# Peptides against a protein of PDB entry 7QUU: the designs that were tried, part 24

Target 1, 43 residues: chain A of PDB entry 7QUU
Amino acid sequence: DAVEPSVEKEYKKIISFRDTVFEGKHQQFLVPNNVRLKFLRDR

## One batch from the design tools (peptide; made by RFdiffusion4, then SolubleMPNN)

Design b2_p16_1_s1 (from b2_p16_1, 8 letters changed)
Fold by OpenDDE base, seed 1:
Structure b2_p16_1_s1 (fold): chain B 43 residues (1-43), chain A 16 residues (1-16)
Amino acid sequence: as target 1 above (43 residues)
Amino acid sequence: IKKKFEEEIEYLKKVK
């Protein structure tokens, strides 16, 4: 079943959007280990 | 339709 090239382009956009949202969520919660180590040293 | 879409999304995840 060859998927139409139009439909494949839409799926690539959906995956790219998902990955960007997932990376953005990860980056928002990834307190860099250096910042975690600073908070542990300041306690 | 939904199952074929899910299978293709899974394929595209493995190729990236």
Scores: peptide ipSAE 0.030, ipTM 0.471, DockQ to the pose 0.047
Fold by OpenDDE base, seed 4:
Structure b2_p16_1_s1 (fold): chain B 43 residues (1-43), chain A 16 residues (1-16)
Amino acid sequence: as target 1 above (43 residues)
Amino acid sequence: IKKKFEEEIEYLKKVK
């Protein structure tokens, strides 16, 4: 199943945020609520 | 759906 282009676009924003705020390609961080994608709120 | 999405997130973490 290809991820919807909307979800992939949103994921690219999280990765860009990670790479900008957290020096390190491998840090698991809790995305702040203001940066949380809609699909991460529906947990 | 959630599991396949988590697997794709993990894949995209490894490819960069």
Scores: peptide ipSAE 0.021, ipTM 0.394, DockQ to the pose 0.049
Fold by OpenDDE base, seed 2:
Structure b2_p16_1_s1 (fold): chain B 43 residues (1-43), chain A 16 residues (1-16)
Amino acid sequence: as target 1 above (43 residues)
Amino acid sequence: IKKKFEEEIEYLKKVK
């Protein structure tokens, strides 16, 4: 199953966010309001 | 949905 390019882009953002969390590089998770993953809104 | 998400996250970890 080909993952939609939009969905893959969102997953790459989640991974980058997680890695930055674990690396201690962000004391504050400024999730930009435009990075509200659409799939978290449809639940 | 959750399982496919976890599989895709695992794949994207291997490609980076």
Scores: peptide ipSAE 0.030, ipTM 0.464, DockQ to the pose 0.046
Fold by OpenDDE base, seed 3:
Structure b2_p16_1_s1 (fold): chain B 43 residues (1-43), chain A 16 residues (1-16)
Amino acid sequence: as target 1 above (43 residues)
Amino acid sequence: IKKKFEEEIEYLKKVK
């Protein structure tokens, strides 16, 4: 399954954000308001 | 949905 290059870029941003949050590195990544991090918490 | 996302995240971590 070839992941769409757009979807791969979004997942790489989510990984970087997750790793940053878990490492306690409070780099304020400007998570685009369209990345419903609520969706990752509730399902 | 979470499982498929976690599987895809794990795949993308291996390809980098």
Scores: peptide ipSAE 0.030, ipTM 0.444, DockQ to the pose 0.046

Design b2_p16_1_s2 (from b2_p16_1, 8 letters changed)
Fold by OpenDDE base, seed 1:
Structure b2_p16_1_s2 (fold): chain B 43 residues (1-43), chain A 16 residues (1-16)
Amino acid sequence: as target 1 above (43 residues)
Amino acid sequence: LRKKFEEELRYLEEVK
C-alpha cells in the first residue's frame, strides 16, 4: 500500500526521535542517556 | 510520552 506522504513524514520524525533519544546516534547533544529516558517516562 | 511513541511506532510498522 502506498503510505500517504504525510504518514511517511511523521515516520521519518519518529525514527529520528528514536535514534536521537534511545540510541544516542545523534551525538550533537551531550545529554546523558538516563536524563533522556527519564523525560520519556514522565510523558 | 514513551507509551504514545511506542504506539505510534507499532501503528507505522503495521501500515508499512
Scores: peptide ipSAE 0.052, ipTM 0.571, DockQ to the pose 0.046; fails the geometry check
Fold by OpenDDE base, seed 2:
Structure b2_p16_1_s2 (fold): chain B 43 residues (1-43), chain A 16 residues (1-16)
Amino acid sequence: as target 1 above (43 residues)
Amino acid sequence: LRKKFEEELRYLEEVK
């Protein structure tokens, strides 16, 4: 199943967030301030 | 938070 380009873009941000927060990998990811990952809001 | 995030990542890796 082709993962929609929107979902793949969100996944790459989630991975980069994981790497930065949990692995100490300083990946500078420009998360646009308007792209609040919904999963961080609900739990 | 951390465990739920790791579970969500695993789910996203299984759906790829």
Scores: peptide ipSAE 0.039, ipTM 0.531, DockQ to the pose 0.040
Fold by OpenDDE base, seed 4:
Structure b2_p16_1_s2 (fold): chain B 43 residues (1-43), chain A 16 residues (1-16)
Amino acid sequence: as target 1 above (43 residues)
Amino acid sequence: LRKKFEEELRYLEEVK
């Protein structure tokens, strides 16, 4: 199943956020309030 | 949906 390029971009952002939070690197990854995973709202 | 999402997150982590 080919993942839509939009969905893959969202997953890469989640992984990058996770890695930043777990590495303790104070990169203020301002998850823009608009990057609230639309995927978790609909199903 | 959650299981497919967790599986794909693992795949994207292995390809990085």
Scores: peptide ipSAE 0.052, ipTM 0.571, DockQ to the pose 0.047
Fold by OpenDDE base, seed 3:
Structure b2_p16_1_s2 (fold): chain B 43 residues (1-43), chain A 16 residues (1-16)
Amino acid sequence: as target 1 above (43 residues)
Amino acid sequence: LRKKFEEELRYLEEVK
């Protein structure tokens, strides 16, 4: 089943966030406001 | 934060 292009974009953001936060790459990624996950905006 | 992120990852793995 073709994942909707909207869901694929959100998935890529979530994976990038995982890799940044959990791989010990404590680079202070200024997560660009356009890459901020929806569940991080509603807080 | 971590739990909500793990729940969202699980949802995305189930929808694939």
Scores: peptide ipSAE 0.053, ipTM 0.563, DockQ to the pose 0.039

Design b2_p16_1_s3 (from b2_p16_1, 9 letters changed)
Fold by OpenDDE base, seed 3:
Structure b2_p16_1_s3 (fold): chain B 43 residues (1-43), chain A 16 residues (1-16)
Amino acid sequence: as target 1 above (43 residues)
Amino acid sequence: IREKFEEEILYLKEVS
């Protein structure tokens, strides 16, 4: 079952963001409202 | 919103 390339691209962005947050780079990334992954807005 | 985001990031840490 091929993960749609759009979903895989979003997943990679989430992982990159997670790693940045957990590396103690708790710079208040004002996650721009446009970088708020659509699925995080609907949950 | 921030708390829900932190919960989702924690979940994604556990499943990936």
Scores: peptide ipSAE 0.026, ipTM 0.470, DockQ to the pose 0.045
Fold by OpenDDE base, seed 2:
Structure b2_p16_1_s3 (fold): chain B 43 residues (1-43), chain A 16 residues (1-16)
Amino acid sequence: as target 1 above (43 residues)
Amino acid sequence: IREKFEEEILYLKEVS
């Protein structure tokens, strides 16, 4: 099934944030304000 | 929400 474009956009933001954290730019995981993460509620 | 996000970040590190 095709992922909804809205979910794909949020997923790409999560990947970008992950990479930033793993590069050592963040000391801890923080939910960014620009990511709603609606799909994580349904899991 | 935060804990689920951290779990997803760790999962994405493993599979990507």
Scores: peptide ipSAE 0.028, ipTM 0.481, DockQ to the pose 0.051
Fold by OpenDDE base, seed 5:
Structure b2_p16_1_s3 (fold): chain B 43 residues (1-43), chain A 16 residues (1-16)
Amino acid sequence: as target 1 above (43 residues)
Amino acid sequence: IREKFEEEILYLKEVS
Protein backbone atom coordinates (compact mmCIF):
# COMPACT_ATOMS: atom_id res chain seq x y z
CA ASP B 1 0.00 0.00 0.00
CA ALA B 2 1.41 3.36 -1.03
CA VAL B 3 1.78 5.78 1.87
CA GLU B 4 0.75 9.31 0.96
CA PRO B 5 3.86 11.48 0.40
CA SER B 6 2.76 13.99 3.05
CA VAL B 7 2.37 11.23 5.66
CA GLU B 8 5.71 9.70 4.73
CA LYS B 9 7.41 13.08 5.11
CA GLU B 10 5.99 13.60 8.60
CA TYR B 11 6.91 10.03 9.57
CA LYS B 12 10.51 10.65 8.49
CA LYS B 13 10.60 13.78 10.66
CA ILE B 14 9.38 11.82 13.69
CA ILE B 15 11.98 9.09 13.16
CA SER B 16 14.71 11.68 12.64
CA PHE B 17 13.66 13.43 15.82
CA ARG B 18 13.61 10.12 17.72
CA ASP B 19 17.08 9.14 16.60
CA THR B 20 18.48 12.60 17.31
CA VAL B 21 16.96 12.92 20.78
CA PHE B 22 17.39 9.41 22.14
CA GLU B 23 20.22 7.84 20.16
CA GLY B 24 22.16 10.70 18.59
CA LYS B 25 22.37 8.55 15.43
CA HIS B 26 20.40 10.81 13.10
CA GLN B 27 21.55 14.15 11.71
CA GLN B 28 19.25 17.11 12.31
CA PHE B 29 18.39 17.87 8.69
CA LEU B 30 14.63 17.23 9.10
CA VAL B 31 14.26 18.56 12.66
CA PRO B 32 16.57 21.50 13.39
CA ASN B 33 18.33 21.41 16.75
CA ASN B 34 16.83 24.70 17.89
CA VAL B 35 13.31 23.42 17.21
CA ARG B 36 14.07 20.17 19.06
CA LEU B 37 15.53 21.98 22.06
CA LYS B 38 12.63 24.45 22.12
CA PHE B 39 10.11 21.61 22.08
CA LEU B 40 11.85 19.77 24.92
CA ARG B 41 12.11 23.00 26.94
CA ASP B 42 8.48 23.99 26.44
CA ARG B 43 6.94 20.53 27.02
CA ILE A 1 4.30 16.99 28.35
CA ARG A 2 7.96 15.96 27.77
CA GLU A 3 7.65 12.65 29.64
CA LYS A 4 4.53 11.60 27.69
CA PHE A 5 6.16 12.58 24.43
CA GLU A 6 9.34 10.68 25.28
CA GLU A 7 7.26 7.60 26.10
CA GLU A 8 5.43 7.85 22.76
CA ILE A 9 8.71 8.30 20.88
CA LEU A 10 10.20 5.27 22.66
CA TYR A 11 7.14 3.25 21.63
CA LEU A 12 7.68 4.36 18.02
CA LYS A 13 11.27 3.03 18.29
CA GLU A 14 9.97 -0.44 19.09
CA VAL A 15 7.36 -0.59 16.30
CA SER A 16 9.31 1.10 13.47
Scores: peptide ipSAE 0.023, ipTM 0.419, DockQ to the pose 0.041
Fold by OpenDDE base, seed 1:
Order: sequence, then C-alpha cells, then structure tokens
Structure b2_p16_1_s3 (fold): chain B 43 residues (1-43), chain A 16 residues (1-16)
Amino acid sequence: as target 1 above (43 residues)
Amino acid sequence: IREKFEEEILYLKEVS
C-alpha cells in the first residue's frame, strides 16, 4: 500500500534524526518537538 | 515515551 506523503515526510525526519543522534554516543537525547512523529508522542 | 521512541528509532535503523 502507498504510504501517504505526510507519513513519508515524517518518516524521513525520523531517519534524519536517527542518523544525527546515533553518529554520537547513545546518550539520552532530548527528542526535538519538530522531529517527533505524532504516533510516537502518544507512546 | 522516550524509551519507546528510542526502540522505534533502532527498529527503523534496521529496516532502512
């Protein structure tokens, strides 16, 4: 099934954030509000 | 929330 463009955009933000965060120490990072997927905010 | 987000990030790392 085709992923909605809005969901794909948010997914790409998460991947970009992953790459930034995991280039360094796996320290407790402050999750930026602009990167949080809506479904992860409720989890 | 943070721990579940970290788990999801790790999962997305494996599938991307």
Scores: peptide ipSAE 0.028, ipTM 0.480, DockQ to the pose 0.049

Design b2_p16_1_s4 (from b2_p16_1, 7 letters changed)
Fold by OpenDDE base, seed 4:
Structure b2_p16_1_s4 (fold): chain B 43 residues (1-43), chain A 16 residues (1-16)
Amino acid sequence: as target 1 above (43 residues)
Amino acid sequence: LREKFEEERKYLEEVK
């Protein structure tokens, strides 16, 4: 299954966001508590 | 990449 290059770019952004949140580097990506994972239920 | 992302989604859903 070849992951489309668009979907791969989205996954890389989410992994990078995770690493930034877990590394305790408070770059305030204000991810509103409501942006929890709705992007993955509609595809 | 998809598998690592699905594993992390599952972990973030269990920690809520």
Scores: peptide ipSAE 0.032, ipTM 0.483, DockQ to the pose 0.059
Fold by OpenDDE base, seed 3:
Structure b2_p16_1_s4 (fold): chain B 43 residues (1-43), chain A 16 residues (1-16)
Amino acid sequence: as target 1 above (43 residues)
Amino acid sequence: LREKFEEERKYLEEVK
């Protein structure tokens, strides 16, 4: 199934946010390790 | 990017 362009745009935002959090560019957000969404964990 | 997108898609489909 082709992913809708709207859904693709949302996943690109999630991936960009994940990469930015891992790069430490958002060290200002002390997200507790237990509150980290699973997609923001190294899978 | 494409592989990361397919992985995140699969994850979000499993949580719905």
Scores: peptide ipSAE 0.036, ipTM 0.527, DockQ to the pose 0.073
Fold by OpenDDE base, seed 5:
Structure b2_p16_1_s4 (fold): chain B 43 residues (1-43), chain A 16 residues (1-16)
Amino acid sequence: as target 1 above (43 residues)
Amino acid sequence: LREKFEEERKYLEEVK
C-alpha cells in the first residue's frame, strides 16, 4: 500500500525523534518518558 | 516506514 506523502513525512519525524531521544544522541533528562510516549501515541 | 513506526511504538509501550 502506498503511504501518503504527508503520512510518510510524519513517520520520518517520529523515527528521527526516536534516534535523537532514545539512542543516547540527546540528554534523556530533558524530556520526561511520559511526554516521549505521548508524542509516539498521538500519531 | 509504517511497519518500523509500529514496531517502535510497541517497543516504547513495553519499556514503560
Scores: peptide ipSAE 0.033, ipTM 0.483, DockQ to the pose 0.069
Fold by OpenDDE base, seed 1:
Order: sequence, then C-alpha cells, then structure tokens
Structure b2_p16_1_s4 (fold): chain B 43 residues (1-43), chain A 16 residues (1-16)
Amino acid sequence: as target 1 above (43 residues)
Amino acid sequence: LREKFEEERKYLEEVK
C-alpha cells in the first residue's frame, strides 16, 4: 500500500512527538494521557 | 509506518 507522502510526513511527526513525550526528555510538560490519545485519534 | 502507528495506538488504548 502506497502511503501518500503527506500522510507519511504526518505519521513521522506523531512518532517523533510520542518519542519526545514518552522518553521523559521533556517531563517538564505535563501532557495529560487523554490529550496524547486524542492527537493520535484525530489523524 | 501506518502499521507501527496503529500498533502503538492500540498499546496506548490498552494502558488507559
């Protein structure tokens, strides 16, 4: 399945955001788990 | 990419 280049760029941003938020490298931002899941659901 | 994203979404929904 050819993923559209626009959709691939969005998935890369979401994965990068996940890694940034889960690796604790940015624990200074209390992003609630519900906001994380909503961002993943709306795309 | 899509499959890895869907697997991760599933994991995050199971931990909620």
Scores: peptide ipSAE 0.033, ipTM 0.462, DockQ to the pose 0.065

Design b2_p16_2_s1 (from b2_p16_2, 9 letters changed)
Fold by OpenDDE base, seed 3:
Structure b2_p16_2_s1 (fold): chain B 43 residues (1-43), chain A 16 residues (1-16)
Amino acid sequence: as target 1 above (43 residues)
Amino acid sequence: SIEELLKLFEEERKRL
């Protein structure tokens, strides 16, 4: 099944946000470990 | 919040 273009855009935004947080640009965001998406941490 | 955005994304990921 093709992922709808709207959903694909949301995935791209969250991946970009994750990368920025892990680069330390958003240290003020205290994301709890239980909310952190595992597949986003695994490169 | 960022925590709410990550929760919504995990819910969407489980739906697909």
Scores: peptide ipSAE 0.052, ipTM 0.546, DockQ to the pose 0.287
Fold by OpenDDE base, seed 5:
Structure b2_p16_2_s1 (fold): chain B 43 residues (1-43), chain A 16 residues (1-16)
Amino acid sequence: as target 1 above (43 residues)
Amino acid sequence: SIEELLKLFEEERKRL
């Protein structure tokens, strides 16, 4: 799926924030990459 | 929207 470069940049920010929040809570939720991208596409 | 998601994450970041 061709994601626009602008949209991809915003996804990277969301993923980085999510990872930081989970790392800070010592909760490594193994959220599969497909579930991450689905959550972002459905909004 | 992606903008609303970013806003929700930034708001949550300020609460942590």
Scores: peptide ipSAE 0.042, ipTM 0.537, DockQ to the pose 0.076
Fold by OpenDDE base, seed 4:
Structure b2_p16_2_s1 (fold): chain B 43 residues (1-43), chain A 16 residues (1-16)
Amino acid sequence: as target 1 above (43 residues)
Amino acid sequence: SIEELLKLFEEERKRL
């Protein structure tokens, strides 16, 4: 199923933000482990 | 807060 370009763009923003937060580029932020694991399970 | 931002992204992800 072709994901609409708008939906794909929003999904890519969510993934990019996730990756930026979890790659330690924002180490100043204590992300709860439960939130981290929830975002990682979709990879 | 980051918790609020993560919540917004999680809510958005559930709508996609």
Scores: peptide ipSAE 0.051, ipTM 0.567, DockQ to the pose 0.386; fails the geometry check
Fold by OpenDDE base, seed 2:
Structure b2_p16_2_s1 (fold): chain B 43 residues (1-43), chain A 16 residues (1-16)
Amino acid sequence: as target 1 above (43 residues)
Amino acid sequence: SIEELLKLFEEERKRL
């Protein structure tokens, strides 16, 4: 199934955050259809 | 800023 636009938006924020903190850049990626944000709930 | 992005990330983490 296609990733919902809301879920894709939130995943792009996580990628941008990671890249800003660890790589000194701000970048967004497309979310693959099988990617889920479960790792944010497990903490 | 990184501080603003950290706040936004933590807000989203609590919301999801």
Scores: peptide ipSAE 0.046, ipTM 0.581, DockQ to the pose 0.170

Design b2_p16_2_s2 (from b2_p16_2, 10 letters changed)
Fold by OpenDDE base, seed 5:
Formats: structure tokens, C-alpha cells, sequence
Structure b2_p16_2_s2 (fold): chain B 43 residues (1-43), chain A 16 residues (1-16)
């Protein structure tokens, strides 16, 4: 099934966000909640 | 699908 290039770009952003949130939960590098919420609002 | 996943992560961020 060919995923449309638009949908693939959106999935890549979600995966990158997931990994950033996961890293921010499991590393001493707490990504500030305001920066995480800004990434969600820019869509 | 995408919006539901973003909402789940937003809810998880509000708990942090």
C-alpha cells in the first residue's frame, strides 16, 4: 500500500515527537511541556 | 488516526 507523501511526512513528525517525548521521560533531558505543546499547535 | 494520536500525547504531556 503506497502511503501518500503528505501522510508519510505527518507520520515522520509523529514518530519524531514520540521519540522526543519518550527520551524526555527516560532521560535527564526534560523537554519543557511548553515546547512540546508548541509543536502540537503548529499544525 | 493522526489527530487521536496527537491528542493522546497532549494528554500524556498534561500529566507530566
Amino acid sequence: as target 1 above (43 residues)
Amino acid sequence: KIEELLKLYEEELKKL
Scores: peptide ipSAE 0.031, ipTM 0.446, DockQ to the pose 0.045
Fold by OpenDDE base, seed 2:
Structure b2_p16_2_s2 (fold): chain B 43 residues (1-43), chain A 16 residues (1-16)
Amino acid sequence: as target 1 above (43 residues)
Amino acid sequence: KIEELLKLYEEELKKL
């Protein structure tokens, strides 16, 4: 099943944001976990 | 699919 290019783009953003949070590559964004989850759900 | 990935991410964040 071909994933629609729009849906694939949003998956890539969520994965990139996860990796950013978990790998500590963006320690400068000590955004509380609840605020991070709100940003992902409101999009 | 997107909602499942968000839920997995929420579960991973609860373990940190």
Scores: peptide ipSAE 0.034, ipTM 0.455, DockQ to the pose 0.048
Fold by OpenDDE base, seed 1:
Structure b2_p16_2_s2 (fold): chain B 43 residues (1-43), chain A 16 residues (1-16)
Amino acid sequence: as target 1 above (43 residues)
Amino acid sequence: KIEELLKLYEEELKKL
């Protein structure tokens, strides 16, 4: 099944967030991924 | 919103 172009666009944003924002800024912190995601949501 | 992307990423992490 072809993924709808709108859904594919949102997946690309999630992947970009993971690779450039989440991993790049937060890999240095010894906190669980769920705690990191909560901290980013509360900002 | 960035909060919606964070929620979707958290849901994908729970499937691993």
Scores: peptide ipSAE 0.035, ipTM 0.475, DockQ to the pose 0.087
Fold by OpenDDE base, seed 4:
Structure b2_p16_2_s2 (fold): chain B 43 residues (1-43), chain A 16 residues (1-16)
Amino acid sequence: as target 1 above (43 residues)
Amino acid sequence: KIEELLKLYEEELKKL
């Protein structure tokens, strides 16, 4: 089944966010929770 | 739905 290009684009945003949040845990950069939640709303 | 996945990640971020 071909995933609709819109759904694939939104899935790639979720994966990129996951990876950024998990990498930020490994790098000791306390990205403030407010900045993380703002980044999810602005994309 | 994508909104449900975003909500799950928001909830997991609030637990950190």
Scores: peptide ipSAE 0.032, ipTM 0.448, DockQ to the pose 0.045

Design b2_p16_2_s3 (from b2_p16_2, 10 letters changed)
Fold by OpenDDE base, seed 1:
Structure b2_p16_2_s3 (fold): chain B 43 residues (1-43), chain A 16 residues (1-16)
Amino acid sequence: as target 1 above (43 residues)
Amino acid sequence: SIEELLKLYEEEKKRL
């Protein structure tokens, strides 16, 4: 499913924050991108 | 922290 540009923009901020805070040790907390984007759309 | 990420998710979700 195509993600709306607004939802994708907000998701990219969260991913950027994750990548900055969690470098190297927390890849196990990588919920699949599709599940994360669905979670943001449903609220 | 993981708690800060969860907070960010919930904050951005309220803006959509």
Scores: peptide ipSAE 0.043, ipTM 0.556, DockQ to the pose 0.275
Fold by OpenDDE base, seed 4:
Structure b2_p16_2_s3 (fold): chain B 43 residues (1-43), chain A 16 residues (1-16)
Amino acid sequence: as target 1 above (43 residues)
Amino acid sequence: SIEELLKLYEEEKKRL
């Protein structure tokens, strides 16, 4: 299925968020949900 | 949408 360009763009933001919030063996830093959602919307 | 972003986030979080 062709992923819509909009969905692909938002997925790239989630990958960027992953790379920011996870390090090493994918240890997640404790980021509040409101800050997480702000990051995904703004970047 | 924000709902779609949340869905994709939860899917990615399960993959890690």
Scores: peptide ipSAE 0.035, ipTM 0.518, DockQ to the pose 0.056
Fold by OpenDDE base, seed 3:
Structure b2_p16_2_s3 (fold): chain B 43 residues (1-43), chain A 16 residues (1-16)
Amino acid sequence: as target 1 above (43 residues)
Amino acid sequence: SIEELLKLYEEEKKRL
């Protein structure tokens, strides 16, 4: 299934935030309960 | 700033 480019962009921002704030610490954060974001996470 | 990044993150969480 193709993820919409908009949803992928917003997910990448959340990942970039995590990586910036936690300096490469693999801290798991809760992604919003959105089916499309779940798909990106489970990929 | 970290505060601005946190604000952006919480804003994105509300939009998604």
Scores: peptide ipSAE 0.039, ipTM 0.541, DockQ to the pose 0.096
Fold by OpenDDE base, seed 2:
Structure b2_p16_2_s3 (fold): chain B 43 residues (1-43), chain A 16 residues (1-16)
Amino acid sequence: as target 1 above (43 residues)
Amino acid sequence: SIEELLKLYEEEKKRL
């Protein structure tokens, strides 16, 4: 199934955010699943 | 959907 360009764009933002949070500090900021879900819903 | 994005995120997290 072709992921819609809008969905792919938001996916790339989630990955970039993950990589910035995880790679930038070598701390697995266990971004609580609740904070991840809030960040996705507030958009 | 947001659910598909979360699924893709969790799948990609397993590949890394």
Scores: peptide ipSAE 0.035, ipTM 0.504, DockQ to the pose 0.053

Design b2_p16_2_s4 (from b2_p16_2, 8 letters changed)
Fold by OpenDDE base, seed 4:
Structure b2_p16_2_s4 (fold): chain B 43 residues (1-43), chain A 16 residues (1-16)
Amino acid sequence: as target 1 above (43 residues)
Amino acid sequence: SIKELLEKFEEEKKRL
């Protein structure tokens, strides 16, 4: 099944957010480690 | 959960 280009764009944004917040990859802003750990526990 | 959602997106990223 071909993923619609709009849906693919949304997935790429969420993956980029994951990488920034949880993995620290391609980080556009400093995320404190305590904030990262809260996101992993609360969700 | 957000974890489950992120897992689904990681699977999709491997498919794209």
Scores: peptide ipSAE 0.029, ipTM 0.500, DockQ to the pose 0.068
Fold by OpenDDE base, seed 1:
Structure b2_p16_2_s4 (fold): chain B 43 residues (1-43), chain A 16 residues (1-16)
Amino acid sequence: as target 1 above (43 residues)
Amino acid sequence: SIKELLEKFEEEKKRL
């Protein structure tokens, strides 16, 4: 089934958020990766 | 959980 373009856009935002937080691809914050990963594992 | 949400999105990403 094709995902609606509006839903695909929201999925791409969440995937980008994941890449930012888990993979540290955005070095914008000097927060240790272990602290970021802990915050999201508890949710 | 955010983990379960991300797992579902990884599955969907393979279909897109």
Scores: peptide ipSAE 0.028, ipTM 0.496, DockQ to the pose 0.072; fails the geometry check
Fold by OpenDDE base, seed 5:
Structure b2_p16_2_s4 (fold): chain B 43 residues (1-43), chain A 16 residues (1-16)
Amino acid sequence: as target 1 above (43 residues)
Amino acid sequence: SIKELLEKFEEEKKRL
């Protein structure tokens, strides 16, 4: 099944956000450690 | 592929 280019772009953003916030991989955004730890505790 | 990236995303989300 071909994923629409718009949907693929949104999934890539979600993956990049997750990698930045939770794994510290593919850091596209500067996430402060205190904010990162808050997101990990609130899930 | 985007499918493999989503599979890795869901696997690692279960580990967090």
Scores: peptide ipSAE 0.029, ipTM 0.454, DockQ to the pose 0.046
Fold by OpenDDE base, seed 3:
Structure b2_p16_2_s4 (fold): chain B 43 residues (1-43), chain A 16 residues (1-16)
Amino acid sequence: as target 1 above (43 residues)
Amino acid sequence: SIKELLEKFEEEKKRL
């Protein structure tokens, strides 16, 4: 099934947000470990 | 779960 372009764009944003805030892959944002959104991995 | 949606999307992104 073709994912709608709107839904694809939202999923790309969620992945980028996870990588930035949870994994700290974008080190330009110093997010403290206690503030990291770990729940995005667990749900 | 949000995790399952992300996993499915990451798999689809590897196929594009």
Scores: peptide ipSAE 0.028, ipTM 0.503, DockQ to the pose 0.057; fails the geometry check

Design b2_p16_3_s1
Fold by OpenDDE base, seed 1:
Structure b2_p16_3_s1 (fold): chain B 43 residues (1-43), chain A 16 residues (1-16)
Amino acid sequence: as target 1 above (43 residues)
Amino acid sequence: SSLEKLLELFDKELEL
């Protein structure tokens, strides 16, 4: 399934925040195609 | 912590 660009952008923010603050990671990551943000479904 | 609760909320809002 294709992730909408807006959903992918917000997912990347969440994961970057988690990785930076909790794990001390600063790596680029790929957003899985099946990932959605539940609060963005109705947008 | 409050930060852990925020991260848990983010995980909850993600659908895999």
Scores: peptide ipSAE 0.050, ipTM 0.559, DockQ to the pose 0.147
Fold by OpenDDE base, seed 3:
Structure b2_p16_3_s1 (fold): chain B 43 residues (1-43), chain A 16 residues (1-16)
Amino acid sequence: as target 1 above (43 residues)
Amino acid sequence: SSLEKLLELFDKELEL
């Protein structure tokens, strides 16, 4: 299923923040269509 | 650190 635009936007913010603070410690991800934020799924 | 704990919580909320 395609990720809702609102969920994708918040996911990108979290990943960008993580990657900026912990460059080389956290795996970098592109937002794939099957990824969801658990706390946003029911909103 | 507190920041590392916050990022660990974000990783737990991701479904990859």
Scores: peptide ipSAE 0.051, ipTM 0.553, DockQ to the pose 0.147
Fold by OpenDDE base, seed 5:
Structure b2_p16_3_s1 (fold): chain B 43 residues (1-43), chain A 16 residues (1-16)
Amino acid sequence: as target 1 above (43 residues)
Amino acid sequence: SSLEKLLELFDKELEL
């Protein structure tokens, strides 16, 4: 199923922040359509 | 650090 636009936006913010802080330590990846945030599921 | 702990929490909140 497609991730809701609100969930995808928050996911992208987290990944962008992580990738900036841990540059070269964590593998960068594209946000896949099947990934969601657990704490946003019940909102 | 506190920042590393925050990022660890974000990674735990991700679900495939």
Scores: peptide ipSAE 0.050, ipTM 0.554, DockQ to the pose 0.162
Fold by OpenDDE base, seed 4:
Structure b2_p16_3_s1 (fold): chain B 43 residues (1-43), chain A 16 residues (1-16)
Amino acid sequence: as target 1 above (43 residues)
Amino acid sequence: SSLEKLLELFDKELEL
Protein backbone atom coordinates (compact mmCIF):
# COMPACT_ATOMS: atom_id res chain seq x y z
CA ASP B 1 0.00 0.00 0.00
CA ALA B 2 1.42 3.37 -1.03
CA VAL B 3 1.74 5.38 2.19
CA GLU B 4 1.24 9.08 1.48
CA PRO B 5 4.54 11.01 1.71
CA SER B 6 3.11 13.17 4.52
CA VAL B 7 2.20 10.09 6.59
CA GLU B 8 5.58 8.47 5.91
CA LYS B 9 7.31 11.63 7.16
CA GLU B 10 5.29 11.50 10.39
CA TYR B 11 6.12 7.79 10.91
CA LYS B 12 9.83 8.53 10.44
CA LYS B 13 9.56 11.17 13.18
CA ILE B 14 7.84 8.70 15.54
CA ILE B 15 10.53 6.08 14.91
CA SER B 16 13.27 8.67 15.45
CA PHE B 17 11.61 9.82 18.68
CA ARG B 18 11.25 6.22 19.93
CA ASP B 19 14.85 5.38 19.11
CA THR B 20 16.11 8.54 20.84
CA VAL B 21 14.05 7.87 23.99
CA PHE B 22 15.18 4.23 24.19
CA GLU B 23 18.83 5.14 23.52
CA GLY B 24 18.66 7.69 26.38
CA LYS B 25 19.74 10.41 23.96
CA HIS B 26 17.98 13.62 25.02
CA GLN B 27 18.12 15.05 21.52
CA GLN B 28 15.21 17.46 21.74
CA PHE B 29 13.44 16.71 18.51
CA LEU B 30 12.21 20.20 17.84
CA VAL B 31 9.01 18.88 16.34
CA PRO B 32 7.59 22.13 15.02
CA ASN B 33 4.25 22.79 16.76
CA ASN B 34 2.55 22.73 13.34
CA VAL B 35 3.97 19.24 12.58
CA ARG B 36 2.23 17.76 15.62
CA LEU B 37 1.33 14.25 14.50
CA LYS B 38 -1.78 14.75 12.33
CA PHE B 39 -2.42 11.00 12.50
CA LEU B 40 -3.30 11.34 16.23
CA ARG B 41 -5.91 14.01 15.37
CA ASP B 42 -7.63 12.23 12.48
CA ARG B 43 -8.38 9.05 14.42
CA SER A 1 5.22 5.46 33.11
CA SER A 2 3.16 7.91 31.00
CA LEU A 3 6.03 8.01 28.47
CA GLU A 4 6.11 4.20 28.18
CA LYS A 5 2.36 4.24 27.51
CA LEU A 6 2.83 6.85 24.78
CA LEU A 7 5.56 4.72 23.14
CA GLU A 8 3.26 1.67 23.27
CA LEU A 9 0.60 3.69 21.44
CA PHE A 10 3.14 4.72 18.78
CA ASP A 11 4.25 1.11 18.29
CA LYS A 12 0.59 0.10 17.86
CA GLU A 13 0.11 2.84 15.26
CA LEU A 14 3.21 1.70 13.31
CA GLU A 15 1.84 -1.87 13.14
CA LEU A 16 -1.25 -0.65 11.24
Scores: peptide ipSAE 0.048, ipTM 0.540, DockQ to the pose 0.087

